# Designs tried in a protein design run: peptides against a protein of PDB entry 6FRK. Part 285

Target 1, 411 residues: chain A of PDB entry 6FRK
Amino acid sequence: NEEVLNAMLKEVCTALLEADVNIKLVKQLRENVKSAIDLEEMASGLNKRKMIQHAVFKELVKLVDPGVKAWTPTKGKQNVIMFVGLQGSGKTTTCSKLAYYYQRKGWKTCLICADTFRAGAFDQLKQNATKARIPFYGSYTEMDPVIIASEGVEKFKNENFEIIIVDTSGRHKQEDSLFEEMLQVANAIQPDNIVYVMDASIGQACEAQAKAFKDKVDVASVIVTKLDGHAKGGGALSAVAATKSPIIFIGTGEHIDDFEPFKTQPFISKLLGMGDIEGLIDKVNELKLDDNEALIEKLKHGQFTLRDMYEQFQNIMKMGPFSQILGMIPGFGTDFMSKGNEQESMARLKKLMTIMDSMNDQELDSTDGAKVFSKQPGRIQRVARGSGVSTRDVQELLTQYTKFAQMVKKM

## One batch from the design tools (peptide; made by RFdiffusion4, then SolubleMPNN)

Design b2_p27_8_s2 (from b2_p27_8, 17 letters changed)
Fold by OpenDDE base, seed 4:
Structure b2_p27_8_s2 (fold): chain B 411 residues (1-411), chain A 27 residues (1-27)
Amino acid sequence: as target 1 above (411 residues)
Amino acid sequence: DKEKEEEEKNLEKLLKRFLELQEKLKK
């Protein structure tokens, strides 16, 4: 029993380390899981695997939960949200994403560019804000970020804006001058929330960076960026631990809508390299595509056909931000997106759809589509010829379908 | 209480799937 526990814990710990989770947190999780498992209950013939899984899960939830309730804006009030973070963290892009998120939720939202250090910061913010129809403030001539932030906040308070987002200067490294500037801005505008933006791709460096920010400014929220199909996000746990602040949102791509509220379950699922089928279903539901209800009902019944996959690919292509959804589909995340930009990923989906366009209704509507092709290999050759692809390309599609269908059957 | 229990059950299902997938990726 102890050997099985230790083996499973070793596997989980390895996966977490491979996900850039800090070794201290992984060790703590391992010890907490061991202490939470009643070995006597394991001896009683209960499903040992289920108990270990539940214990691991419970401890992962605790690692994501800082024990502090996330700040939320108050409707009908002026909520000042200050962004802090390193240059290249996606801070400026994330300001626009958050502004767009709140605007889409019916909040009167605006953006302030208090980044005087980076040439073109205001032009970039203005471009993003204008495209999203978000009101913005900044200066081409004022060099003091405190003045810009104060004037912008006062302006938008007087205009009864509900969400006032202040983007600050980033630096490539932790510099005392950056922290002094951030503190001066924070003291001047008295933000209701300070959001630390962290790049998930920096892995083990997340703890030290997050701590450096928290030691200088009262970080109350974390946003993790670059959680695309490749970023496992383990550094986010380090940021939560260091800042003692909840993750409130995640950035999942380059588009303005590549942004979602943080959910513990989807995040742990992604961290563990599981597809977020639930988050996929949630996103599909949010799109209110007429054909989605029928698909969701089929998925709930563990039915998944090649046609259902085709329809999902069509929906994905209609949604625009492709990176988010593929990262949510089990088995498509890492390998499918690893080798290409969003355009290459879209081209790959179009290729898969073109292969499926050469399938017949019996093949598309079979609840065991892969078995239909395996029983009659001549079908693979027909589809390959019809779509102008290799038999290998058709087999790869069927392998992807099989992986997905097996996951749906386990829902 | 019920929502939290349902969330915990869904999470247990997710973790079960992960461990199953991880075992398959190691073969």
Scores: peptide ipSAE 0.010, ipTM 0.312, DockQ to the pose 0.014
Fold by OpenDDE base, seed 3:
Structure b2_p27_8_s2 (fold): chain B 411 residues (1-411), chain A 27 residues (1-27)
Amino acid sequence: as target 1 above (411 residues)
Amino acid sequence: DKEKEEEEKNLEKLLKRFLELQEKLKK
């Protein structure tokens, strides 16, 4: 039992390290999981894997919880939010995303560009703000970020703005001059919240970077960016540990809508590469996907039919909004999570299913459905007429099926 | 054409990951 536990913990630790979780945190988690596992319960025939996964999940949840309540803006007050972070962290784009998020919720929001170091910073902010119809302030002539920040905050306070976001300069490296400038800006504007923006793709450097910012300015919130890429977000645990500050939002892409409130469970599930396991387990249990034993057995043999594809599309559709399913699937690019693309993707799945509804059992249950149609092209015309689609749409479905069947053969 | 091909690739990735997750959840 202890050997099995150690082997499973080794796999989990490897997966966490591959997810950019700091080696110290992985070691601590391993010891905490070992101490939390009742070996007697594990001996009683409980699913050892499920128990270990639950213990790991519980310890990861603790790692993303700093034990500090996240700052929230007060309605009808003037809330000043200062952003800090390195250049390329997504700080400037995140300022616009946060402003847009609050604006869409009916907050009177504005943006201040106090980045005087980067050429074109104000033009970039102005372009983003104008596209989102967010009021903005900055200067082309003032070089002191303290003056710009102070004047902008005063202006927007006098205009009764509720959310006043201040974007500061970001440099490519941690430099003393950057930290001094951030401290001077913070002292001048007295922000209600300081948000550290971290790029998830920097991996093991997250701890040292987050600590360097927290040691210089009173970081109270973290936003993690670039979680749409190859970064699994393990560096976010290091940022929480170093800053002792909660993650409040995540950036999931370049679009202004690629921004969501942080949720612990979906994030940890994504980190483990298990999707929203609880939500998927709950949804799989709710879907009574017990009948999928036959499907799993077929998949193990590299068999995949048009019916098997249809059943998978039904399962995807039954799981609810496609955004929730995709949020449950690790490393799905955020282009799929946009609400517009969600409806379009669901409409596409429904169209494909409607085409398959016009197929017969011989076509659906063939292990080479594409070959059945290629041998008898009249079947394509029948299905096209039956489903009210073009012969091209049927051919596209068969092309999709062929790709899926090839993927299943490689699993 | 390119958008449709990109959406097709995204759907393929979706199904693959869904199947991988189902297999992980049954273990």
Scores: peptide ipSAE 0.007, ipTM 0.320, DockQ to the pose 0.205; fails the geometry check
Fold by OpenDDE base, seed 1:
Structure b2_p27_8_s2 (fold): chain B 411 residues (1-411), chain A 27 residues (1-27)
Amino acid sequence: as target 1 above (411 residues)
Amino acid sequence: DKEKEEEEKNLEKLLKRFLELQEKLKK
């Protein structure tokens, strides 16, 4: 029994190391799991694999919880949020994502660029802020980040902004001068929250980097970026352990909407390759796919129209990148669609929808849409001309529809 | 082309799984 436990724990430890979980945390987790598993219960014929997975899951949940309550902004107050992190961590992009998140919730939100070290930092922030319609502040002439941050915070306080986000300089290396500058900015603006932005793709380096920031500046929150399928997120555990600060948000891609509140259980489920069933349910519910009751009833009756296919494509497009959707489906590994194949698949879906936008209601609502087009070939030519595509592209769409309709009839 | 056929198969699999998930979410 102990040999079987040790073998299974070795496999789990290997998988966690391959997920960028820090080797010290993996060792500690192994000891904690061994102490939590009753060997006598394992002898009673319980699925040993499920017991070990549950024990591992429980211990990972504890590692993600720092035991401190996350800071939350107070409504009707001026909340100053300072961002810190290395260059290339996605810090500047994350500032814009967080600002957009609060703006969509009805908060009066603004952005300050206090990055004087990187040429074009202010232009990049300005471009992102303008696209999102977020008010911004920065300077092309002032080189002191303390002055820019102080003036920007004062300006937006006087204008009664509720969320004031300050982006700071990121460096490639842990230089003492970076931490001194961050401390000077923090002392001048007195932020209500300091957010450390960490790139999940740096793997085993997460602990040392997160610790270096926490030792110099009072990090109170963590945001983990680049959780778009390549980074398994094990570095997030190292950041929590080193900073003793909660993860408040995760960045899940390059778009401004690829940003979500951190949820412990979905994150650990994804880390273990179990999929994110809860996050999929939440996304499906947020999309108000309840209007698809009629679709699900039709599907149960083996009916599937071109309109039903169009609505499914719209739903898939609203769920975001296919890698995120696939990564949420149990048994579809994150590796199933490379980023290149994903953009191409989204472009293909959009092309198919554009073809269907040139169809009439009689064509879209027919239970035998392919037969409607086969009986009157002039319809194919009309749709092809209307959508700016070849007659072959319309025939490929109708072939795809016929395959889907046959799959629905077999369900 | 083999790549287009593989993309079609992947899209078919994805949509089938999506439909199966929608049916499970209503139970």
Scores: peptide ipSAE 0.006, ipTM 0.369, DockQ to the pose 0.141
Fold by OpenDDE base, seed 5:
Structure b2_p27_8_s2 (fold): chain B 411 residues (1-411), chain A 27 residues (1-27)
Amino acid sequence: as target 1 above (411 residues)
Amino acid sequence: DKEKEEEEKNLEKLLKRFLELQEKLKK
């Protein structure tokens, strides 16, 4: 029994190391799991694998909990949020994502670009902010980030903004000058929260980088980016351990909507490759699928139209990137999306929807849309011409629809 | 051809699971 336990723990430790979990944390976890497992209960015929998985899950949950309550903005107050992090961490994009998140929740939100070092930093922030209709401040002429941050914060305080996000310079090479600049900005604007943005793809370097920031500035929150890739996010555990600060959000893709509140259990489930059933349920609930009562009634009766398929594609697109949805579904491991760029899968759905946008109500609402097109081949040519695609692309869509409609009839 | 067929099978599985989830959320 102990040999079996040690073998299984070795496999789990290997998988955690492959997920970029720090070697020290993996060793400590192994010891904690070994101490938490009652070998007598393992002898009683309990599924040894499930017990080890549960013990590992419980210890990983403790590693992402710093024991510190996350900062939350106060409604009707002016909340200043300062962002810090290395260049290429996704910091500027994350500022825009957080601003958009609060704006969608009905907060009066704005953005300040205090990155004077990176050429085009203000243009990038301005582009993102304008696209999201978020008010912004910055300068093309002022080189002192303290002046820009102070003026921007004062302006937006006077205009009664509730969420004031300040983006700072990210530097790789001059750590001391970066940290001094960050301290000067922090002292000038007196932020209510300092957010460290970390790239999950940097693997074992997460601990050292997170520690360097925490030792110099009062990091109170962590945001982890690039969790849309092959990075299982094990570096996030190192960031929490080093900063002693909670992860508040995760960045899960390139789009402004590819941003979600951090949840411990879903994250650990994903890290272990168990899927995120809870996060999928929450995302499905956020879609207010109440309007899908009519669809579910149709599905129960074995009815599925091209319009019903179109609405499902809209719902999938609203749920965000396919990689996130698939990564949340148990048994759709990282390998399922490994070859398809998320953008390619979304582009394919958008192409299918564009074909359906060229269909008429008789075609869309038919209980057998494929039969309508098979009886009158001229419809395929019309739809192909209207959507700018080949007749073959329309036939491929109808073939997919027929497969889906057959699956629904078997449900 | 094989990649398209695999992607179609993947979309079918996704839609099936999505529908199964919607049915579970209504209970």
Scores: peptide ipSAE 0.005, ipTM 0.306, DockQ to the pose 0.213

Design b2_p27_8_s4 (from b2_p27_8, 11 letters changed)
Fold by OpenDDE base, seed 5:
Structure b2_p27_8_s4 (fold): chain B 411 residues (1-411), chain A 27 residues (1-27)
Amino acid sequence: as target 1 above (411 residues)
Amino acid sequence: EEEEEKEEENLEKLLNIFNELLEKLKK
């Protein structure tokens, strides 16, 4: 029993190290899991794999929870949020995402660019803010970030803004001059929250970087970016451990909407490669797919039409980036959709929908749509002409539909 | 409990269906 436990723990530890979890945390987790597992319960014939996975899951949940309540903005007050982080962490993009998130929630939100070090920082922020219709402040001529931050915060306080987000200079290295500048800005504007932005793709460097920021400025919140790539997010555990600050949001892509509140359970499930079933359910519920019950009921009755397939493709397209949906499905690792494959997959879905837009109600609503087309081949030619595709493309769609409808009939 | 197990089973079935669709869309 102990040999089997040690072998399974070795596999889990290897997977966590491959997920960029810090080696110290993996060692501590192994000891905690070994101490939490009752070897007598493992002898009773319980699925040893499920028991170890559950124990690992519980210990990872504890590592993501710093035991500190996340800061939340107060309605009707001026809340100043200062962003800090390295260059290339996605800090400037994340400022715009957070501003847009609060704006969509009905907060009077604005952005300040106090990054005077990076050429084009203000142009980038201005471009993002203008696209999202978010008010912004910055300077092309003022080089002191303290002056820009102070003037911008004062302006937007006087205009009764509720959320005032300040972007600061990010450097590539831990330079003392950067930390002094951040401290001067923080002292001048007196932020209600300091947000550290961390790139998930930096792997084992997350601990040292997060600690260096926490040792110099009062980091109260963490945002993790680039969780749409190959990064499994194990570095986020290191950031929480080093900063003792909660992760409040995650960046899941390049779009302004690729930003969501952090949830512990979904994140750990994804980290373990178990998928994010809860986040999938939540996204499905947020989409008000009120018709999911009707679809589930049709599926239970072994009924599936081309219209039902079309509605599912619409639902997939509404759920946002296909990479995020796939990354929520168990067994579909983040590697399964490279950024290039996502646009191609969305283009394929749009092509399939365009083919179905050329179908009539009798074809779409038939419980055996493939048989309707097989009985009257002239329908395939009509649909192909209407959608600007080959007859082969229509036949491929019908073949996919037939395979799916056969699976539904076996359920 | 029985309703939650049934919802979870339905969701697993839906996910399996979706996975098979997605595997076919990749090919």
Scores: peptide ipSAE 0.016, ipTM 0.296, DockQ to the pose 0.021
Fold by OpenDDE base, seed 1:
Structure b2_p27_8_s4 (fold): chain B 411 residues (1-411), chain A 27 residues (1-27)
Amino acid sequence: as target 1 above (411 residues)
Amino acid sequence: EEEEEKEEENLEKLLNIFNELLEKLKK
């Protein structure tokens, strides 16, 4: 039993290391799991794998909980939120995402660019803010970030803004000058919350970076970025362990809406490759796909048309990056998260939709679309010419549709 | 509760259908 436990724990530890979980945390988790598993209960014929997975899941949930309540803004008050982090962490983009998130919730939100070090920082913030219709402040002439931050905070306080986000200068390295500047800004504006922005793609370096920030600045919240990439988010555990601060949001892509509140259980489920059914449900519900109820009703009646398939491809494309959707679905392993497979899968879906755009309403709305085409082969040639594809490509689409419609009829 | 459980079951069925479709699109 102990040999089997040790073998399974070795596989889990390998998978966690491949998910960018810090080696120290993996060792601690291994010890905690060994202490939590009763070897006598494992003898009772329970699925040893499920018990180990549950124990691992429970210990990972504890690692993302710092035991500190997340700061939340107070409605009708002026809430100053200062952002800190390295260059390339996605800090400036994350400021805009957070501002947009609160604006969509009916908060009077603004952005301040106190990054005087990076050339074009203010232009980048201004472009992002203007696209989102978020009020912004910054200077092209003032080089002191303390002056810019103080003037911007005072201006937006006087204008009764509720959410005042201050973006600060990043650096490529942990430089003492960066931390001194951040402390001077923090002392001048007295922020209600200091948010550390961390790039998940730095993997094992997350601990050292998060620790260096916490040792110099009173970080109260963490935002993790670039979780749409190869980073499985194991670096987030390192950030929580080092900062003792909760993860409040995650950045899941390049778009301004690729930003969500942090949920512990879905995040750990994704980290373990179990999928994110809850996040997929939430994403489907946010899209208000009114057409899903009508589809579910048709599917219950064993009806499925080429139009129904087209609408579902549109829905998949509206859910955002195909990699994110696929990463939410159980059994779509990490190989789906490769940018190459995403672009190829999206190109295939778009090709299928382009073929269907050349179909007529009689073909699209037929409950036996494949039979309509089989009875009149001239339809296949028309659709192929209209979409610029081979007759084989149209036949492959019809074959896929037929297989799908047969599955729906068996439900 | 029963409506939410039925919506979850329907969504899971939909997802399984989409999964099989997407696996076929990868081949």
Scores: peptide ipSAE 0.017, ipTM 0.332, DockQ to the pose 0.023
Fold by OpenDDE base, seed 3:
Structure b2_p27_8_s4 (fold): chain B 411 residues (1-411), chain A 27 residues (1-27)
Amino acid sequence: as target 1 above (411 residues)
Amino acid sequence: EEEEEKEEENLEKLLNIFNELLEKLKK
């Protein structure tokens, strides 16, 4: 029993190290799991694998819980949220994502660019804010981030904004001058929350980076970015451990909607390669896909139409970036979540939908759509002309539909 | 040819994902 436990713990420890979990945390987890497993209960015929997985899961849940309640904004108050983090962490993009998240929730939100170090920082923020219709403040002439932050916060306080997000300078490295600037900004604007933005892809550097920020500024929240990439998010555990601050959101892509509230259980499930079934269910429920029952019944009967496929592509597109959906499916590795493949995959889905938009109801609602087209090849030419694609593209769609319909019949 | 094979492979992967999603939504 102990040998089996040690072997399984070795596999889990290897997987956690490959997930960028800090070596110290992995060692501590191993000890905690060993202490939490009742070897007598393992002897009683319980599935040893399930017990170890449950113990590992429980200890990982504790590692992402700093024991501190996450700060939440207060309605009808002026909540100042200061962002800190290195250049390339996704900080500026994350400011826009957070502002957009609160705006969509009916908060009066604004953005301040206090990044005077990076050329074009204000133009980038302005571009993102304008696209999202978020009010913004910054300067092209003022070089003191303290002045910009103070003036912007004062302006938006006077205009009764509820969420005032301040983006600060990020440098390529931790520098004393950056930390002094952040401290001066924090002292001037007196933020209600300081958010540390961390790139998950930095792996084992997450702990040292997170600690360096926490030692200089009162980080109260963490946002982890680039969880759409090859990063399995193990660095998030290191950030929580170093900052003693909760993860409040995760960034899961480059789109403004590639941003979600942090959920412990789904995150740990994903980290362990179990997928995010709960987050998938929650996203599906949030989409109010009321027609899922009707689809499920059709699928149970082995019926699948081109319309059913179209509706499903719409559902995928509504769930957000394909990479996020993929990352929620157990057994789909991070390789599928490569950013290049995501935009390309979405463009392909949109192309397929555009082809289907040129189909008629008889073609869309046929239980054998491919046979309708094979019996009357002139339909392929009509659809191709209507959608501005080749007859080959229509044939490829029909081939894919046929493959999918065959899979549905096997379910 | 290689781009088209990659296109088909990526679409097949998309469809497999979609099926797995639907199977999980049934639970």
Scores: peptide ipSAE 0.026, ipTM 0.340, DockQ to the pose 0.192
Fold by OpenDDE base, seed 4:
Structure b2_p27_8_s4 (fold): chain B 411 residues (1-411), chain A 27 residues (1-27)
Amino acid sequence: as target 1 above (411 residues)
Amino acid sequence: EEEEEKEEENLEKLLNIFNELLEKLKK
């Protein structure tokens, strides 16, 4: 039993290391899991894998909880949020995403570009802010980030903005000059929150980077970016451990809407390859699928039509990039998130919908659509001709529908 | 044939996804 436990823990430790979890945290987690597992309960024939997964999950949840409540902006107050992080972390994009998030919630939000180091930083921020209709401030001529930040904060305070986001200069490496500049900006604007932006793809460097920022600046929040890529986000655990600050948001893509509040359970589930089913449910619920109740009710009664399938394909297409949806589902690893497979998968869904667009209401609304087509084979030929596909493609769709409808009937 | 098999595998995966979603929406 101990050998089996050690073998399974070795596999979990390997998977966590492959997910960019820091080796020290993996070692600590291994010992904590060993101490939490009752070997006597494992002997009783309980699913050893499930017990180990639950113990690992519980210990990972503790690692993302710094024991500190996340800062939240106060309505009707002026909340200054300073962003810090390395160049390429997605900091500037994340400033725009956060601004857009609060703007959509009815906060009077603005952006300040205090990045004087990178040529075109202000143009990039201005482009992003203009697209999102977010008010912005910056300078093409002022080279002191302290002056820009101070003037911008004063301006937007006088205009009664509630959320004032300040983007700062990034560097490629940790430089003392960067930290001095950040301290000068922070001292001048007196931010209510300092957000460290971290790229999830930097792997084992996350701990050292996050620590270097925390040792110099009063980081109070973390945002993790590039969780749409190959990075499983294990570096986020290192950032929380080093900063002792909560993750408040995650960036899940390139679009301004690819930004969500951090949830511990979904994140750990994704890290373990269990998928983000809660985030998927939330995305499905945020889709005002007024029709979801009607669908859920039909599914409870074992009813599923070709129209119900069509509506679900429309919903999947509305949920955003198919790669993001797939990445929220258990067993769809990062390899399924390859950009090539997304366009192909969307093209396939669109092809299936085009076939269904050539069906009539009797065919779409039948609780036994496959039987309607089997009784009158001329319907297959009509639909095939109407959609510009082969009779085989229509038969394949009907076979898929039948598999779905049978699964719904078993539910 | 290999592309069609990959298509069928991807669709079966989508089906399993949809079923897992449905199972959780029922809870």
Scores: peptide ipSAE 0.022, ipTM 0.332, DockQ to the pose 0.258

